# Designs tried in a protein design run: peptides against a protein of PDB entry 7PB4. Part 60

Target 1, 105 residues: chain A of PDB entry 7PB4
Amino acid sequence: KMLNIKEYKEKLLSTLGEFLEDHFPLPDRSVKKKKKNIQESSVNLITLHEMLEILINRLFDVPHDPYVKISDSFWPPYVELLLRNGIALRHPEDPTRIRLEAFHQ
Target 2, 218 residues: chain B of PDB entry 7PB4
Amino acid sequence: DALQMAVGYFEKGPIKASQNKDKTLEKHLKTVENVAWKNGLASEEIDILLNIALSGKFGNAVNTRILKCMIPATVISEDSVVKAVSWLCVGKCSGSTKVLFYRWLVAMFDFIDRKEQINLLYGFFFASLQDDALCPYVCHLLYLLTKKENVKPFRVRKLLDLQAKMGMQPHLQALLSLYKFFAPALISVSLPVRKKIYFKNSENLWKTALLAVKQRNR

## One batch from the design tools (peptide)

Design b1_p20_1 (made by RFdiffusion4)
Fold by OpenDDE base, seed 1:
Structure b1_p20_1 (fold): chain B 105 residues (1-105), chain C 218 residues (1-218), chain A 20 residues (1-20)
Amino acid sequence: as target 1 above (105 residues)
Amino acid sequence: as target 2 above (218 residues)
Amino acid sequence: SSEAEKLLYQKVQELVEVTA
């Protein structure tokens, strides 16, 4: 039973990854910043998959404080996507923190 | 069912033949209140009663009591909220009713089934920031609704102007902080790093009821 | 698309349920 659950979880993660790559890819950085002076903040954006992984892990690892601080690596459209779909919730007292919705409650 | 009769009374109005209109009204109002606080109301009942509370069909005292008992059993329909907001535009409700509505809306926000249409009303809510009585609650609502696409230069200017007028209010600061988060380039002003955002506790009126609703829906 | 977003919600929910 446990082995089946692990395998099933891995399958779900894999399927989710593929789904996210197909439907919610990161924008190609190739938008030629025509404007010279804006320092291309070399901030590496994380994938939506990685973002979800962070949120899920935080929910289970630290259930009493399941909030994750939004870093510069979080692409704002992904944050918006998660919030508008009820997948994530903003911290009531700190707009820079979000949590995964507790679907198991 | 006593509740159905009560809702029907408010919807259809008093039956002409009732000698004691006030006693009948009070009876039905108490019925609604009792059920709402004990079990919550169905989405359909909220739809009807919320509309009545804001339509000006009854007096302010009655409307206030109805609005206070708009406690869902499970969910509130977004359509009900949109209709309610439309009544705010007509201006037949008192200022106190408007305040109560915004408090209710914030308190019940998570129980609203959808947010798509409510999000389209962003501009309307934002315009209500100019009302000093509504401002704290509207800021809280906007804090819940604001998306990156809502953060525009003209709105930033309005918020900064409002802050200049009213001072550094915690609710304004919270909203500005959110705006800065979404669009840091639009807000050149250094906002104090507040670790905690404090809104007026709009939930206080419904705290016990909301806890009960959450427990029933588990 | 609205459909993709719904699917995302479902997939995340399923993943959370399995991880719990």
Scores: peptide ipSAE 0.491, ipTM 0.461, DockQ to the pose 0.283
Fold by OpenDDE base, seed 2:
Structure b1_p20_1 (fold): chain B 105 residues (1-105), chain C 218 residues (1-218), chain A 20 residues (1-20)
Amino acid sequence: as target 1 above (105 residues)
Amino acid sequence: as target 2 above (218 residues)
Amino acid sequence: SSEAEKLLYQKVQELVEVTA
């Protein structure tokens, strides 16, 4: 029974990953828009998959404080996507913190 | 039932010029209040009563009491909220009613079934920031509504101007911090890293009722 | 698309339920 749950979880994670790559890819850095001196902060953006993993892990690892601090690696459109769809919630007192919605509660 | 009769009274208005108009009004108002606080109101009842509260059909005291008991049993229709906002534009409601409405809107935000149309009203809400009485509650509402697409240079300028006039208000700082998050290039000013954003507890008026609603919907 | 966003919600919910 436990093995089946682990395998099922792995399958869900894999399928989610593929889904996210297909429908919610990071913007290709390839749009050579002209070098206006926007200091492209060399911050590596994380995938939506990684973002969700962080949020899920935080929810289960620290249920009393399930909020994750938004870093520069968080692509703002992904944050917006999660918030508008009710997947994540913004901290009422700290806009730099978000949590996964507690779907099981 | 008693609630249907009460809602019907407010919707249709007083039928007869009876000398006991005030007693009848009070009876129906108490009926609505009792049901709302005990069980919440159906979305249809909220639609009717919310519209009445903001239409100016009744006096400010009655409108205030109606608005205070706009507690959902389950959900509030987005259409009801849009209609309510339309009444705010007409200006027949008092300033106190407007404040109460925004407080209500923030408190009940999670119970609104959809947000798509409300999000289209972003510009209207943003314009209301200029009202000193509304500003704290509007900031809170905008904090809940703001998307990256809403963060425009002209709005940033307006917020900064407002900050210059009103000072560094916690609610304004909260909204600015959110704006900076979505569009850091638009906000060159170093915002103090506030660990805690304090909005006025708009929910305090409905705290007990909201807890009850959440318990019933679990 | 709105459809993709809805599917995302469902997939995340399912994942949370399996993890819980």
Scores: peptide ipSAE 0.490, ipTM 0.457, DockQ to the pose 0.294
Fold by OpenDDE base, seed 5:
Structure b1_p20_1 (fold): chain B 105 residues (1-105), chain C 218 residues (1-218), chain A 20 residues (1-20)
Amino acid sequence: as target 1 above (105 residues)
Amino acid sequence: as target 2 above (218 residues)
Amino acid sequence: SSEAEKLLYQKVQELVEVTA
């Protein structure tokens, strides 16, 4: 039973990854190096898959404080996507923290 | 069913011939209150009663009592909320009822089935920030509703103007911090880094009931 | 919401249910 659940989880993660790459890709960093000195801090954006993984892990690892701090690596459109679809919730007292919605509770 | 009779009374209005109109009204109101606080109300019952509470069909005291018992058994229909907001535009509702409605809306926000139509009312809610009595609760509501697409330069200007007028209020600061999060380029002003956002505890009126609803829906 | 966003919700829900 545990093996089947693990395999099924891996399959779901793989399928989700493919789905996210197809439908919710990161914007191509190919935005032209216009030379202007705007220290666009080359913050490496994480994928939506990685973001979801962080949120899911936090929910199960720390259920009493399931909130994740939004870093500069979090692409704002992804954060908004998760919030507007009810996949994530904003912390009531700290807008820089979000949690995965507890679908099973 | 006593509840059905009570809801029907409020929907159809008092039958003209009853000498004891006030006693009958009180009886039905108590019936609704008892059921709402014990079990919650069905979405259909909330739809009817919420509309009545904001329509001006009854007096302010009755409307206030009805609105206070708009506790869902499971969910509140977004359509009911949209209809309720439409009554706010008609102006037959007292200022106190408007405040209570916004408190209710914030408290019951998670029990509303959908938010798409409510989000379209963003501009209407934002305009209500100018009302000093509503401002704290509207800020809280907007904090819950605001998306990146809602953060516009003109709204930023209005919030800053409001801050200049009212001072740095915790609820206004919370909303501005959210705006800065979505659109940092629009807010050049250094906002004090408040580690904690404080809204007025709108939920206090329904705290026990909300806990019960959440427990039943688990 | 786009059909893709609805499907995303379903996929995440399924994943959470399996992880729980």
Scores: peptide ipSAE 0.491, ipTM 0.462, DockQ to the pose 0.295
Fold by OpenDDE base, seed 4:
Structure b1_p20_1 (fold): chain B 105 residues (1-105), chain C 218 residues (1-218), chain A 20 residues (1-20)
Amino acid sequence: as target 1 above (105 residues)
Amino acid sequence: as target 2 above (218 residues)
Amino acid sequence: SSEAEKLLYQKVQELVEVTA
């Protein structure tokens, strides 16, 4: 039973990854908007998949404080996406922290 | 059911023929209060009573008491909130009732079933920032509602103007920090890095009730 | 799309349920 659950989880993660790549890809860095002063913040943006993994892991690893600090690697539109869909919640006292919604509660 | 009779009384209004209108009102109000605090109210009951509380049908004291007991058993309908906001536009409720409503809205935010229509009311809530009494609670509400799409240059200007007028209020700073997060290019001013956002604890009035609701729904 | 967002929610929910 446990092996089947692990395999199923892996399958779900894989399927989710594919889904996210298809429907919620990172913006192509290639749009050289000509405007000079955009400090190319060399910040490597993480995928939505990676964001979700971080949030899920935090929820299970630290259930009493399931909030993740939003880093510069978090693409703001992804954060917004998660928040507007009720997948994530913002910390009431810290806008830089979000948690995965506890769907079981 | 005593609750149904009470809700029906508020919905239909006092029957003219009752000599003891005040006693009857108090009885029904106590019934609603008792059930709300003990078990919470159904979404339909909240829909009816919330509208009544904001419609100006009853006096401020009654409206305040009704609003204080708008505690859900499970969920609050977004439609109920939208209707409630529509009553705020009509202006038949007192300033204190408006404040209480925003406090309630913040406290009950997680129990509202959907946020799509409420998000469309963003502009209305934002306009209410100009009311000094509402400002702290509206900032908290906006903090919960704000999406990147809501962060517009004119709103940034309004917030900065408000900050200039009122000073660096914690609730305003919280909202500005969120705005900066979504649209850093729109906020040229260096905001102090505040590690903790402090809103007025709007939940205090309902803290015990909310804990009970969460416990019942687990 | 609104549909994609709904599907995202469902997939995340399912994943959380399996992880729990």
Scores: peptide ipSAE 0.488, ipTM 0.462, DockQ to the pose 0.325

Design b1_p20_1_s1 (made by RFdiffusion4, then SolubleMPNN; from b1_p20_1, 12 letters changed)
Fold by OpenDDE base, seed 3:
Structure b1_p20_1_s1 (fold): chain B 105 residues (1-105), chain C 218 residues (1-218), chain A 20 residues (1-20)
Amino acid sequence: as target 1 above (105 residues)
Amino acid sequence: as target 2 above (218 residues)
Amino acid sequence: SEADERTLRLLVEELVILEA
């Protein structure tokens, strides 16, 4: 039973990774549309997959404070996507922190 | 069913011929209250009763009691909330009822099935910030609703003007902090890094009921 | 798409349940 769960988990992670790459890719850096105010903050954006991994890990590693600080590497549309779909929750007292929804509780 | 009879009474209104109108009203109101606090109400029942509470069909005391028992068994329909907000525009409800509604909306926010239409009402809620009695609760609601797309220069200016008028209120600071997060270029003012955003505990009225709802839906 | 967003939620939900 445990081996089957591990294998299933690995398969699920792989499926999620592929799904995210296909349907929620990062915007191509190439569209240099000249509009001035995009501070090209040289900050490397992380993938939605990496973002979810961080959130999931925090939920289980620190269950009493499962919130992650939103860094500059977090693409704002991804944050909004997670919040809109009830996958993540904003900290009630700190708008710069989000947590994964505790689906297991 | 006693609850169905009670809801039907509020929906259809008092039958003219009953000499004991007040006793009948109280009986039905108690029935709704008892079921709501014990088991919660179905989404359909909340739809009917919430609309009644804000329509001005009954007096303020009755409306207040109805609104206080708008506790879901499972979910609240977004459509019910949208209809309720439409009644706020008509202005037939008391100021106290409006305050209670916003408190209710914040407290029950997670139990609303969808947020798409509510998000479209962002401008309406934002306009209500000018009401001193509503402002704390509206800020909390907006904190829950605000997306990057809602953060516009004119809204930033309105919030800053409100801050100048009312001072740095914790609820206003919370909303401004969120705005700064989404659009740092629009807010040049150094906001004190408050580690804790304090909203008035709108949930206090329903705290026990909300815990019960969460336990039943686990 | 809305369908993709729903699928994302389901996948994440299932993953969280499996980790718990």
Scores: peptide ipSAE 0.628, ipTM 0.531, DockQ to the pose 0.326
Fold by OpenDDE base, seed 2:
Structure b1_p20_1_s1 (fold): chain B 105 residues (1-105), chain C 218 residues (1-218), chain A 20 residues (1-20)
Amino acid sequence: as target 1 above (105 residues)
Amino acid sequence: as target 2 above (218 residues)
Amino acid sequence: SEADERTLRLLVEELVILEA
């Protein structure tokens, strides 16, 4: 039983990874070259996969304070995506913090 | 059942012939109130009663009591909310009813089944910021609704103008902080780093009811 | 697409449930 759950989890993680790469990739840095003035802050954006990992880990590692501070590495459209789909919740008192929805509670 | 009879009474209106119109009204209102606070209301019942409360069919006192008992058993239909907002545009409800509606909308936000159509009403809600009585609650609602796509230069200007007029209100600062998060380039003004966002009536009129709803739906 | 967003939610939900 435990082996099956582990294997299923691994498969699910793999599926999620592939799904995110296919449907929610980071915008190619190449397209926005034309409009000069946006100081592309040299901030390395993380993937949606990495963002979800951070949120999931925080939920389980610190269940009493499951909120993650939104860094500059968080692509705003990903944050919006998670919020609008009920995957994440904004902190009621701090808009710079979000948590993963506790689907297991 | 008693609830169906009560809802039917409000939907169809009082039958002209009853000499005891007020007693009948009170009886049905109490029935709705009792069921709503104990068990919550079905989405269909909320749809009917919410529209009635905002249509101006009954007096302000009755409308207020109806709105106070718009507690879902499970979910609220987005369509019901959209229809309700349409009544706000018609202006047949009192100012106090409008305030109560926005408070209700914020309190029940998580119980609304979908948000797509509500998000399209963003501009309407934003325009309501100019009403001093509504402003705190509208800010809270907008805080819940705002997406990056909603953060436009003209809205930033309006918020800053509003801040200049009414001062640095906590609810307005909360919304501005969110705007700055989505579009830092649009807000040149240094906002105080607030560690805590305060919205008026974080303890809503429905605190006990909401706890009960959450417990039933776990 | 809306379908993709729904799928994402389902996948994440399932993952969270499995990690609990």
Scores: peptide ipSAE 0.630, ipTM 0.553, DockQ to the pose 0.317; fails the geometry check
Fold by OpenDDE base, seed 5:
Structure b1_p20_1_s1 (fold): chain B 105 residues (1-105), chain C 218 residues (1-218), chain A 20 residues (1-20)
Amino acid sequence: as target 1 above (105 residues)
Amino acid sequence: as target 2 above (218 residues)
Amino acid sequence: SEADERTLRLLVEELVILEA
């Protein structure tokens, strides 16, 4: 039963992934290297698909503390997107933590 | 039904100068209160009653009681909230009613169907931070509403000025921490690492009712 | 687009419900 759920989840995530790639791609890194000292922290941004996967997994794996810490790999516009659409919620005591909305509860 | 009659009474107002105006008013208030706490109110009922509570049509005591029973059965319409905020601008409600409204808004935030129009009112809410009575609740509301686009240099300055005036308030620190999260370059000041962000528990007035609403909508 | 964002919410909601 758990394996079937995992496989089904993967299939759904794949479908979602295709949708996200088409409509919510990461910004092209092609922003011109103009010269000066802004430490472009070479942080590899994760896809919105990966972000949602993390959030969904946390919701089900740790339902009593379903919050994920926002890392530098989280593109801020994606975080904002999830929050404004009610897909994610900010932790009431830690603005650096978000959870997926528990739509099933 | 009794609820429809009660809502109709508040909407249309008392028709005749009957000697029993106060008794009739109390009867209808109790009806609304009983239904609201037991089952919650429909979005349409909240729309009507919320506007009445903030319009100044009735006295402060009545408005307070109505506002306290603005408990949704399922959802609150964003339009109802926007209209309610518009009444705050007219200035016919008491300071205590304003405080109660912000507490209500924070407590019921998750039950509001949409946030797009409410987010447009960000500037209005932000301007209310200077009111000492409202400040804790407004900070909490802004904490819920703030997007990266709202974090502007002038607002950062205002928050820092407010902190200088009021001291290091937990609710203000919470909002500043969020601002720093969205725009680290705008806040060079080391914010004390508070392990816990503390907002006044605005939902305490509705805690039992909110739990019931969440259970019904599962 | 706003439409895409709504669709995203619906898809995620469905996914969460189905995983429960």
Scores: peptide ipSAE 0.629, ipTM 0.608, DockQ to the pose 0.281
Fold by OpenDDE base, seed 1:
Structure b1_p20_1_s1 (fold): chain B 105 residues (1-105), chain C 218 residues (1-218), chain A 20 residues (1-20)
Amino acid sequence: as target 1 above (105 residues)
Amino acid sequence: as target 2 above (218 residues)
Amino acid sequence: SEADERTLRLLVEELVILEA
């Protein structure tokens, strides 16, 4: 039974990774080229996969404060995507913090 | 059952010329209240009763009592909320009912099954900011709804104008801070860094009921 | 797409449930 759960989890993670790459890729940096003057803030955006990983880990590692601070590496459309779909919740008192929905509660 | 009869009464009106219309109404209202606070209401019951509360079919006192007991057993249909908002446009409900509705909407926000249609009503809600009685609650609602795409220059100007008129109210500051978060280039004004955002009536009328709903759905 | 977003939610939900 435990082996089946681990295998299933691995399969699920793999599926999620592939799914995210296919349907929710980061925007190509190419669009930023034309507008010269806005300082390309060299902030490396993280993937949606990495964002979810951070959120999931925080939920389980620090269940009493499961909120993650939104950094500049968080692509705003991803944040909105997660919020819109009920995957994440904004902190009621701090708009710069979000948490993963506790689907297990 | 008693609840079905009560809901039916509000929906269809009194079947028979009951001599004591007021006693019958009170009986059914109490039935709805008791069930709602004890167990919550089904989405269909909320759909019916919420519509009635905002339609102007009954007096303000009755409408207020109905609206106060719009407590879900599980979920609230987004369609019910959209219909409710449409009644606000018709203007048959009192100002107090409008305030109560926005309070209810904020309190029950997480229990609404979908948000897509509600998000389309963003402009309508934003326009309601000019109403001083609604402004605190609308700010809270907008805080929950606002996406980056909603943050437009004209809305920023309106918020700043409201700030100039009303001062830096906590609820307005909360919304402005969110706007600045999404679109820092649109808000050149330095906003006070508040560690905590406070909205009016954080302890809503439904606090105990909502806790019970969450416990039952676990 | 809306369908993709729903799928994403389901996948994440399932993952969270499995991690519990």
Scores: peptide ipSAE 0.632, ipTM 0.589, DockQ to the pose 0.318; fails the geometry check

